# Peptides against a protein of PDB entry 3QIS: the designs that were tried, part 152

Target 1, 334 residues: chain A of PDB entry 3QIS
Amino acid sequence: PSLELSRREFVFENVKFRQLQKEKFQISNNGQVPCHFSFIPKLNDSQYCKPWLRAEPFEGYLEPNETVDISLDVYVSKDSVTILNSGEDKIEDILVLHLDRGKDYFLTISGNYLPSCFGTSLEALCRMKRPIREVPVTKLIDLEEDSFLEKEKSLLQMVPLDEGASERPLQVPKEIWLLVDHLFKYACHQEDLFQTPGMQEELQQIIDCLDTSIPETIPGSNHSVAEALLIFLEALPEPVICYELYQRCLDSAYDPRICRQVISQLPRCHRNVFRYLMAFLRELLKFSEYNSVNANMIATLFTSLLLRPPPNLMARQTPSDRQRAIQFLLGFLL

## One batch from the design tools (peptide; made by RFdiffusion4, then SolubleMPNN)

Design b2_p17_7_s3 (from b2_p17_7, 9 letters changed)
Fold by OpenDDE base, seed 2:
Structure b2_p17_7_s3 (fold): chain B 334 residues (1-334), chain A 17 residues (1-17)
Amino acid sequence: as target 1 above (334 residues)
Amino acid sequence: EPSFEEILKAMGGELPE
């Protein structure tokens, strides 16, 4: 079997969080026999591509002189955003298009990623006084490394070593402040807040706005701003309630005193964000007659975002664990 | 209890210009 490929090199410029990019190419069976094609893993890889890349179709049959269009789709989800923000991963891959009983054809994927405040740690964001796109990538790496070390020191109750001449971190990320302040000012009376989806175009505008500027006003509908807050919380590499405290939150769920003690043990930025969000959500609940928001709905929604099971326990979460997690959050909303 | 606005101000601080 033999194929002709219309293109073998693909460049994805300015890849962003949640922005789909597509590059298409054509494959033609220029042989005399039917062929099966498939994208196959490289040596030592489990997948034919990185998590942010997809081929469609990824396999198929071609009769002699038949042609098919293949789409290479680049999409950075919450599952890939953190490793791309840190520069641990890059918009580079090699795809192997295999012919059954034939040759391998190599496709080169390249490009650049634009960092997002979405998928960046709360600790790093508290150190970012400017929009993330204004921060040099080298400085982002330093901020993430420093953030990890400060989180660890905070959890270990290590005496703060001399706060060296590093600028004082923000109490909460400016991005969270902007989202919550906007929702507080403009969305408290919004019917079906957190129940109606935002618009995808508006969500992209909000993300781009937060990544590139400190706006006076966030663009888009209240629903889009509300969903952007949910997306932000979901994309956090470490949830607002750190994984280390997950089980203790469940164990304390019916004791409001112990719940507050558990929250007091969070890293400063996480604790601040948690208290800030709970204050906002309690305020939002005062407008329940207008916004149709109730404590059970909010607790159910935000529990999955704020109190995520550690990755090793995710597959083992029981309905009881979920109910305890909801009850934990309810103790801060009521 | 502090107002939500007082909490917002205390928790958010001043955003950098």
Scores: peptide ipSAE 0.033, ipTM 0.756, DockQ to the pose 0.348
Fold by OpenDDE base, seed 3:
Structure b2_p17_7_s3 (fold): chain B 334 residues (1-334), chain A 17 residues (1-17)
Amino acid sequence: as target 1 above (334 residues)
Amino acid sequence: EPSFEEILKAMGGELPE
């Protein structure tokens, strides 16, 4: 069996968080026998491609002289955004198109990724006084390393060593400030806030706006700005309540005094973001007659974002653990 | 607790120019 491929090299320029890109090629059975094709893992790989790449179809049959279009879809989700932002991973892959009882065909995937404030740590963002697209990629790595060290010092209650002439970190990321300030100014009376989804085009505009500028006003509807805040919180590599405190939050869920003590042990930026968000959400709850926002809905929604189980416990989360997590957050909303 | 507006001013700081 044999195939003819219309292309074997694919370049995905300017790949962005949550922006789908597609490149298509044709495969043709130029042989005299039916062929089964499939994308197969390389040696030592578990998957035929990286998490941000997909082939559609990834397998199929071709009769003699049949042609099929294959789409190579590049999509950076929350699962790949952090490692792409740091440059640990890149828009590079090799796909192996296997032909049953035939040869392998290699496809080269290349391109460039544009960093996002989405999927960047709160610690790194507090050190970014400019939009992430203005920050040299080399400095993004240094900011993540420095942010890790400062997180550890903060958790250990170590006195910060003399912050040399390095500019003081922001109290909260400018991106969180911009989103929350916009929602506070314009969305407190928005009916069905956090209940109505945003528009995908507006979400992309908001992401691009936050990645490239410090706007006076965020573009899009209040629903899109609200959803952008949810997406931002979901995409954080470390949730606003750090994984190290997850179990202590559950254990303290019915003791408001212990809950406040647990929050006081968060890294400075995480603690500030948590208090800032809780203050905002308590303000929204005053307008419940207008925005249809209630404490149970908000607690249920934001608990999954702010108080995520550690990856090793995710598969073991009980309904009781989820209820304790909601109760923990309710103690800051009421 | 401080008002949300007081927290906004205290935590928002000077937005970087």
Scores: peptide ipSAE 0.036, ipTM 0.758, DockQ to the pose 0.366
Fold by OpenDDE base, seed 5:
Structure b2_p17_7_s3 (fold): chain B 334 residues (1-334), chain A 17 residues (1-17)
Amino acid sequence: as target 1 above (334 residues)
Amino acid sequence: EPSFEEILKAMGGELPE
């Protein structure tokens, strides 16, 4: 068996969070026998490609002189955004196109990733006074490392953050401030807020706006700005309620006093963001006659974003655990 | 109780120019 490939080198320039890119190539059976092809894992890999890449089709059959189009799709989701923002992973891969009883064909994938404030830690974002695209990649790595060390010190020592450093962190990320301030000013009377989906084009414009500027006004509909806040919270590498407090939130869910004590133990930036969001959501609930928003809907929606189970417990989350998590959040909305 | 706007200003501070 033998294949001819129209292309073997692929470059994906300016890859961004949630922006699909596609490159296509053709494979042709130039042999005299039918052949089966498949993308196969490299030695020591479990998958034929990195999580941000896929081939379509990834396998198939070709008669003699038959040709098929293969699409290489690059898409950075919440599952890959954090490791790409830190430079731990890159837009580089090698695909192995295997021909049954034949040769392996190697495809080279390369490109560049543009960092996003989506998928960046709350700690790092509180240290960023400028849009993330203005920050050198080397400084992003240092900010993530310093932010991790600061979080650990805050949890262990209760040492006041050294208020004497000339560059005090923001109390909340500017990106969260911009989203919530916009929603507070313009969306409190918006019918079906957080119930109507945003537009995908507007969501991309909002992400690009927050990554590249400090806007006076966020572009797009109130629905798109509201969904952008949900996407931001979902993409956080660590949820607003840190994983180490997850079980304590469930255990305290029916005691409002203990719930407040658990929140007081969050790192400063996480605690500030939590209180800020709860203040906004309580304000939004005062306009329920206009926006059709109720406490149960908001608690159900935001609990999955703010109070995520640790990755090791995801498969074990019971319906009782979900109800306790919702009840925990309801105690801050009512 | 402080208004949400007062909380917003106190929590966000001044946005960097």
Scores: peptide ipSAE 0.039, ipTM 0.761, DockQ to the pose 0.373
Fold by OpenDDE base, seed 1:
Structure b2_p17_7_s3 (fold): chain B 334 residues (1-334), chain A 17 residues (1-17)
Amino acid sequence: as target 1 above (334 residues)
Amino acid sequence: EPSFEEILKAMGGELPE
């Protein structure tokens, strides 16, 4: 069996968070026998491609002289954004197109990723006074490393943030400030806020805007700005309530005093973001007559974003744990 | 009492110029 491939090299330029890119190629059975093709894992890989890449179809049969179009889809989700932002991963892969009883065909995937404030740590973003696209990639790596070290120091209660450092971190990320300030100014009276989805095109514009500028106004509808806040919170590598405090939040869910003590133990940036969001959401609830927002809806929505189970416990979350998590958040909304 | 906006601004800090 043999295949002819129309292309073997693929370049994905300017890959961005949540922006789908597609490259297509054809495979043709130029042999005289039917063949089965499949993309196969490389040695020691579990998957035929990196998480941000997909082939469609990834397998199939070709009759003699049959041709099939294969789409290579590049999509950076919340699951890949952090590792691409840090430069731990890159838009580079090799796909192995295997022909049953035939040879392997290698496809080279390359490109560049454009960093996003989405999927970047709260600690790093608090140190970024400029849009992330203005920050050199080398400095992004240093900021993430420094942010990790400062988080650890903060958790250990060892070092008061030396008030003398010439570059004081922001109290909250500017991106969170921009999103919340916009929603506070323009969306408090928005009917069905956080219940109506945003437009995908507007979401991309908002992401690009936050990555590249400090806008006077965020583009798009109030629904798109609201959804962008949800996407931002969902994409955080460490949730606003750090994984280390997850169980303690559940255990304290019915004691408002203990809940506040648990929150006080968050790293400064996480604690500030949590309090900022809770203040905003409590304000939004005052406009419930206009925006149809209620505490139970907000608690249910934001709990999954703010209070995520640590990766090792995700598969074990009980309905009781979810209810406790909701109850924990309700104690800050009511 | 500080306005909610003043609280939010105080918590967000000043955006860098």
Scores: peptide ipSAE 0.036, ipTM 0.765, DockQ to the pose 0.380

Design b2_p17_7_s4 (from b2_p17_7, 8 letters changed)
Fold by OpenDDE base, seed 1:
Structure b2_p17_7_s4 (fold): chain B 334 residues (1-334), chain A 17 residues (1-17)
Amino acid sequence: as target 1 above (334 residues)
Amino acid sequence: EPSFEEILKAMGGEEPA
């Protein structure tokens, strides 16, 4: 069996977080026998492609003289954004299109990723006084490494922040400040806030705005700005409540004093973001007559974002654990 | 611009320790 491929090289320029790109090509069975095709893993790979790439269809049958269009979809989700921001991964892959009893056809995927403040650590963002797109990639790597080291130092309670040498980090990421300040100013009276989804186009504009500028006003509806905050929190490589403290949050869920002690043990930026968000959400709850927001809804929504189980425990989360996690957050909202 | 602490205080948050 043999195939003719209309294209074998694909370039995805300016790949962004949550922006779907598609490239299409045709495969044709120019033979006299039916062919089964499939994308297959390379040697030592578990998947036929990287997590940000998909082929559709990824397998199929072609009768003689049949043609099929294959879509190569590039989509950077929360699962790939962090590794692309750090440059640990890149918009490069090789797909192996296998024919049963036939040849392998290699497809080259290339392109460039544009870094996002979404999926970047709170520590790195606190050191980032300019939009991420203004920061050289080399400096992003250094900021992530430094962020890791400073997080470890903060957890060890070793060194008071040496007041002297490095530019003082922000208390919270400017992106969080911008989102929350906007919501505080404009969305407290918004009916169904955090209950109505944003517009996908507006979400992309908000992301691009935060990645490229320090706006005076965030574009889009209050619903889109609210959802952008949720997306930001979801995309964090480590949740606002660090994975290390997850179990202690659950164990303390019914003791407000212990809950506050657990939060006090967060790294400074995480602690500040947590307190800032809780302050905002408590303020938002004062407007419940206007925005239809209640503490149980907010706690349920934000718990999954702020207090995520560690990856090793995610598959083992019980309904009791979820209820404790909600109860933990309720103690900061009420 | 208001400081983080001023905003946090205005929102009824605890001052960052």
Scores: peptide ipSAE 0.033, ipTM 0.756, DockQ to the pose 0.159
Fold by OpenDDE base, seed 5:
Structure b2_p17_7_s4 (fold): chain B 334 residues (1-334), chain A 17 residues (1-17)
Amino acid sequence: as target 1 above (334 residues)
Amino acid sequence: EPSFEEILKAMGGEEPA
């Protein structure tokens, strides 16, 4: 069996968070026998491609002189964004197109990724006074490493960061401030806020706006700005309530005093973001007659974003754990 | 409790310049 491929090299320029790119090629059976093709893992890999890449179809049969179109889809989700922002991973891969009882055909995937404030840590973002696209990639790596070390130091020592006034971290990320300030000013009376989905085009404009500028006004509908806040919180590598406090939040869920003590143990930026979001959501609940927002809906929605189980416990989360997590958050909304 | 606007001013500090 033999195949002819129309293309073997693919370049994905300016790959962005949540922006789908597609490249197509043809494979043709130029042999005299039917053949089965499949994308196969390399010797040391569990998957035929990296998490941000997909082939469609990934397998199939071709009769003699038959041709099929294959789509290579590049999509950076919340599951790949953090490692691409840090430069730990890159838009580079090699695909192995295997022909049953035949040859292997190698496809080269290359390109560049544009960093996003989405999928960046709260600690790193508090140190970024400029849009992430203005920050050199080398400095992004340093900011993530320094952010990890300061998170550990802040947990061990309540030493005030006596760093010079020019290098002081922001109290909250500017991106969260911009999103929440917009929603507070313009969305408190918005009917079905956090219930109506945003527009995908507007979400992309909001992401690009926050990555490249400090706008006076966020573009798009209040629904798109609200969904952008949810996407931001979901994409955080470490949730607003750090994984280390997850079990203590569940254990304290019915004692409001212990709940406040647990929150006081969060790193400064996480604690600030939590208090800021809770203050906003309590204010939004005063307008429930206009925005149709209630405490149970908000607690259910935001609990999955703010109080995530550690990755090793995700498969073990019980309905009781979810109810305790919701009850924990309700104690800050009521 | 401080108003959300007071928390905004206290936590936002200077507008992101």
Scores: peptide ipSAE 0.037, ipTM 0.770, DockQ to the pose 0.330
Fold by OpenDDE base, seed 4:
Formats: C-alpha cells, structure tokens, sequence
Structure b2_p17_7_s4 (fold): chain B 334 residues (1-334), chain A 17 residues (1-17)
C-alpha cells in the first residue's frame, strides 16, 4: 500500500486560548490495494498527538484512487492553556500517519502560541501590571516561579513580603477587576445573567481585550462578559479556593464561622479574589427581581469554579461532597 | 457591611493611571 499526501508541514500562527484553528490536507491511495490509515503514538507517547491537537478523521480506509480530506484542528482548552502560557509546552508536534502493512508518513506541526491571562495563576496575575501580551515570555516564566515561591511563603505565614523595591502585587488581578467592575456597572439589572450563554465571537474579543487591553472597554454583551468571568475562573490552574483547603471547606460547610476561618487561610490574592467575588455576587442578588438570579443558582454555578476537587479526587466527588461545596458557598451569599 | 463599591474600591485599587 502507498499514500500520497498533499501536504506534510503545517504552521499554526498566533494560536490563542479557545480559538479553533484548522488546517486541511488530502491523502490519496495511489496504490492498487485498499489501505487502512491511522495516526499512531510515537514509541514513548500514549496519544498520537498533543492535547491541543487532533486529526479528523484520525483513522480510515481508502480504496484504490480514493482521496480523503483530513482536518488538523488546534484548540487550546483549559487543560492545555497553562502549560502553553508557561512555555513548558509549545505549538510543535510530529504526527505519524501509519499505513497498515505500509510506511509511516511524518507530519510536522509548528506554530506560535500567544499567552493569555486565562490559565495564568492568580499570583502571577497580581504581579502583572501590564496586559499579558506586553509581558516578555521570559518574564512570564519568572513570574510563575516567583508566584509559586510566594504562595508557599504566604501559606507558611512567613514574614510579609519585604517592602523591597519590587512593585507591590495587585490585591486582585486586573482582569478580574475589569470583568467584575463591568458586570457591576452594566449587568446588575440584566435579565438571566449567568443563565444565558455568551456569543463565541464576543468571548474571543473579551479574551483578547483582557490579554491586550484593546479595546479600552470590554466589548460584547453582559452575557458574554459574565461567561468570560466563568471561563476565567474555570481556566485558573489553581481554583480561587486552593486545592489544599478543599476538604476543609466541605467539612465546615454547615458552620459559617469555620467557613470564614478556612477562607482566612487562603493565600492573599486568592482570599482577596474570593471576598471580591462574594461581595459582587451578594450585590447582584439584591437585584434578583431584575436579573432572575438567586443564591442557589449562583452557589451551584460558582461552586464548580471556585471550589474544585483536587485532580486526584475529581473522579471521586460524591453528590454529598457537591452539596457540601454548594452549602459552603451559600454561607457567603446569604 | 461595607458597600460593594467600597469593597470594589478597596480591592481594585486606584484605576491604573
């Protein structure tokens, strides 16, 4: 069996968080026998491609002189965004198109990723005074390393950061401030806020706005801005309530005093973001007659974002654990 | 309790000049 490929080199320029890019190529059976093709893992890989890449179709049969279009789809989800922001991973891969009883055909994937404030830690964002697209990639790496070390120092209740000449961290990320300030100003009376989906194009514009500060004002509908806040919180590498406190939140869920004590133990930036969001959501609930938002809906929605189970426990979350998590958050909304 | 605006102002800092 033999294949002819229309292209073997693919370049994905300016890959962004949640922006699907597609490149297509054709494979043709130029042989005299039917053939089965498949994308196969390399010897040390579990998957035929990196998590941000897919081929469609990834396998199939070709009759003699048959041609099939294959789409290479690049999509950076919440599961890939953090490692791409840090430069730990890159828009580079090699795909192996295997032909049964035939040859391997290598496809080269390359490109560049544009960093996003989505999938960046709260600690790093609190240190970032400029839009992320203005920050050199080398400095992003330094900010992530520094953020890890400061989170550890904050958790250890070690001496407050020496007021040394480094600009004081923001109390909350500017991106969260921008989203929440916009929602507070314009969306408190918005019917079905957090219940109506945003527009995908507007979401991309909002993400780009937060990453670049262009335009100066957040574009899109209140629904898109509200969904962008949810996406932001979901994409955090560590949730607003740190994984270390997850179990304690569940254990305290019915004691409002203990709940407040648990929150007081969060790292400064996480604690600030939590209090800021709870203050916003309590304000939003005062307008329930206009926005159709209630405490149970908000608690249910935001619990999955703010109080995520640690990755090792995700598959083990019980309905009781989820209800405790909701109850924990309700104690800050009521 | 402080108004949300007071919390917003206290938490958001001054507008980036």
Amino acid sequence: as target 1 above (334 residues)
Amino acid sequence: EPSFEEILKAMGGEEPA
Scores: peptide ipSAE 0.048, ipTM 0.770, DockQ to the pose 0.348
Fold by OpenDDE base, seed 2:
Structure b2_p17_7_s4 (fold): chain B 334 residues (1-334), chain A 17 residues (1-17)
Amino acid sequence: as target 1 above (334 residues)
Amino acid sequence: EPSFEEILKAMGGEEPA
């Protein structure tokens, strides 16, 4: 069996978080026998491609002189955004198109990723006074490493206030401030806030706006700005309530005093973001007559974002654990 | 509890100039 490929090199320029890009190529059976093709893993890989890449179709049959279009889809989700932001991964891959009883055909995937404030740690974002796209990639790596070290020092209570870091970190990320301030100013009276989905085009504009600028006003509808806040919280590499405190939050869920003590043990940036969000959500609840928002709905929605189970416990979350997590947040909303 | 604005102010939420 033999295949002819119309293209073997693919370049995905300016790949962004949640922006789908597609490149197409044709494969043709230029042989005299039917052939089966499939994308196969490399020797040390479990998957035929990186998590941000997909081939469609990834397998199939071709009769002699048959041609099929294959789409290479690049999509950076919450699962890939953090490793791409840090430069740990890149928009580079090699696909192996296997032909049964034939040859392997190598496809080269390349490109560039544009960093996002989405999927960046709260600690790193608190050190970023400028939009992430203005920060050199080398400095992003340093900021993530420093953020990890500061988090560990904070948890150990071993933080010398290194008074010598010329730039005091922000109390909250500017991106969270911008989203929440916009919602506070313009969305408190918005009917069905956090219940109506945003527009995908507006969400992309909001993400691009936060990545590239410090806007006076966030573009898009209140629903899109509200959903952008949810996406931001979901994309955090570590949830606003650190994984280390998850079980303690569940255990304390019915004691408001212990709940506040647990929150006081969060790293400074996480604790600040939590308090800021709870203050905003309590303010939003005052306008429930206009926005149709209630404490149970908000607690249910934000619990999944703010109080995520550690990856090792995710498959074991019980309905009781979920109810305790909701109750924990309710103690800050009421 | 402090108002949202008081928390904003206490957290140094001056508009990024």
Scores: peptide ipSAE 0.034, ipTM 0.763, DockQ to the pose 0.251

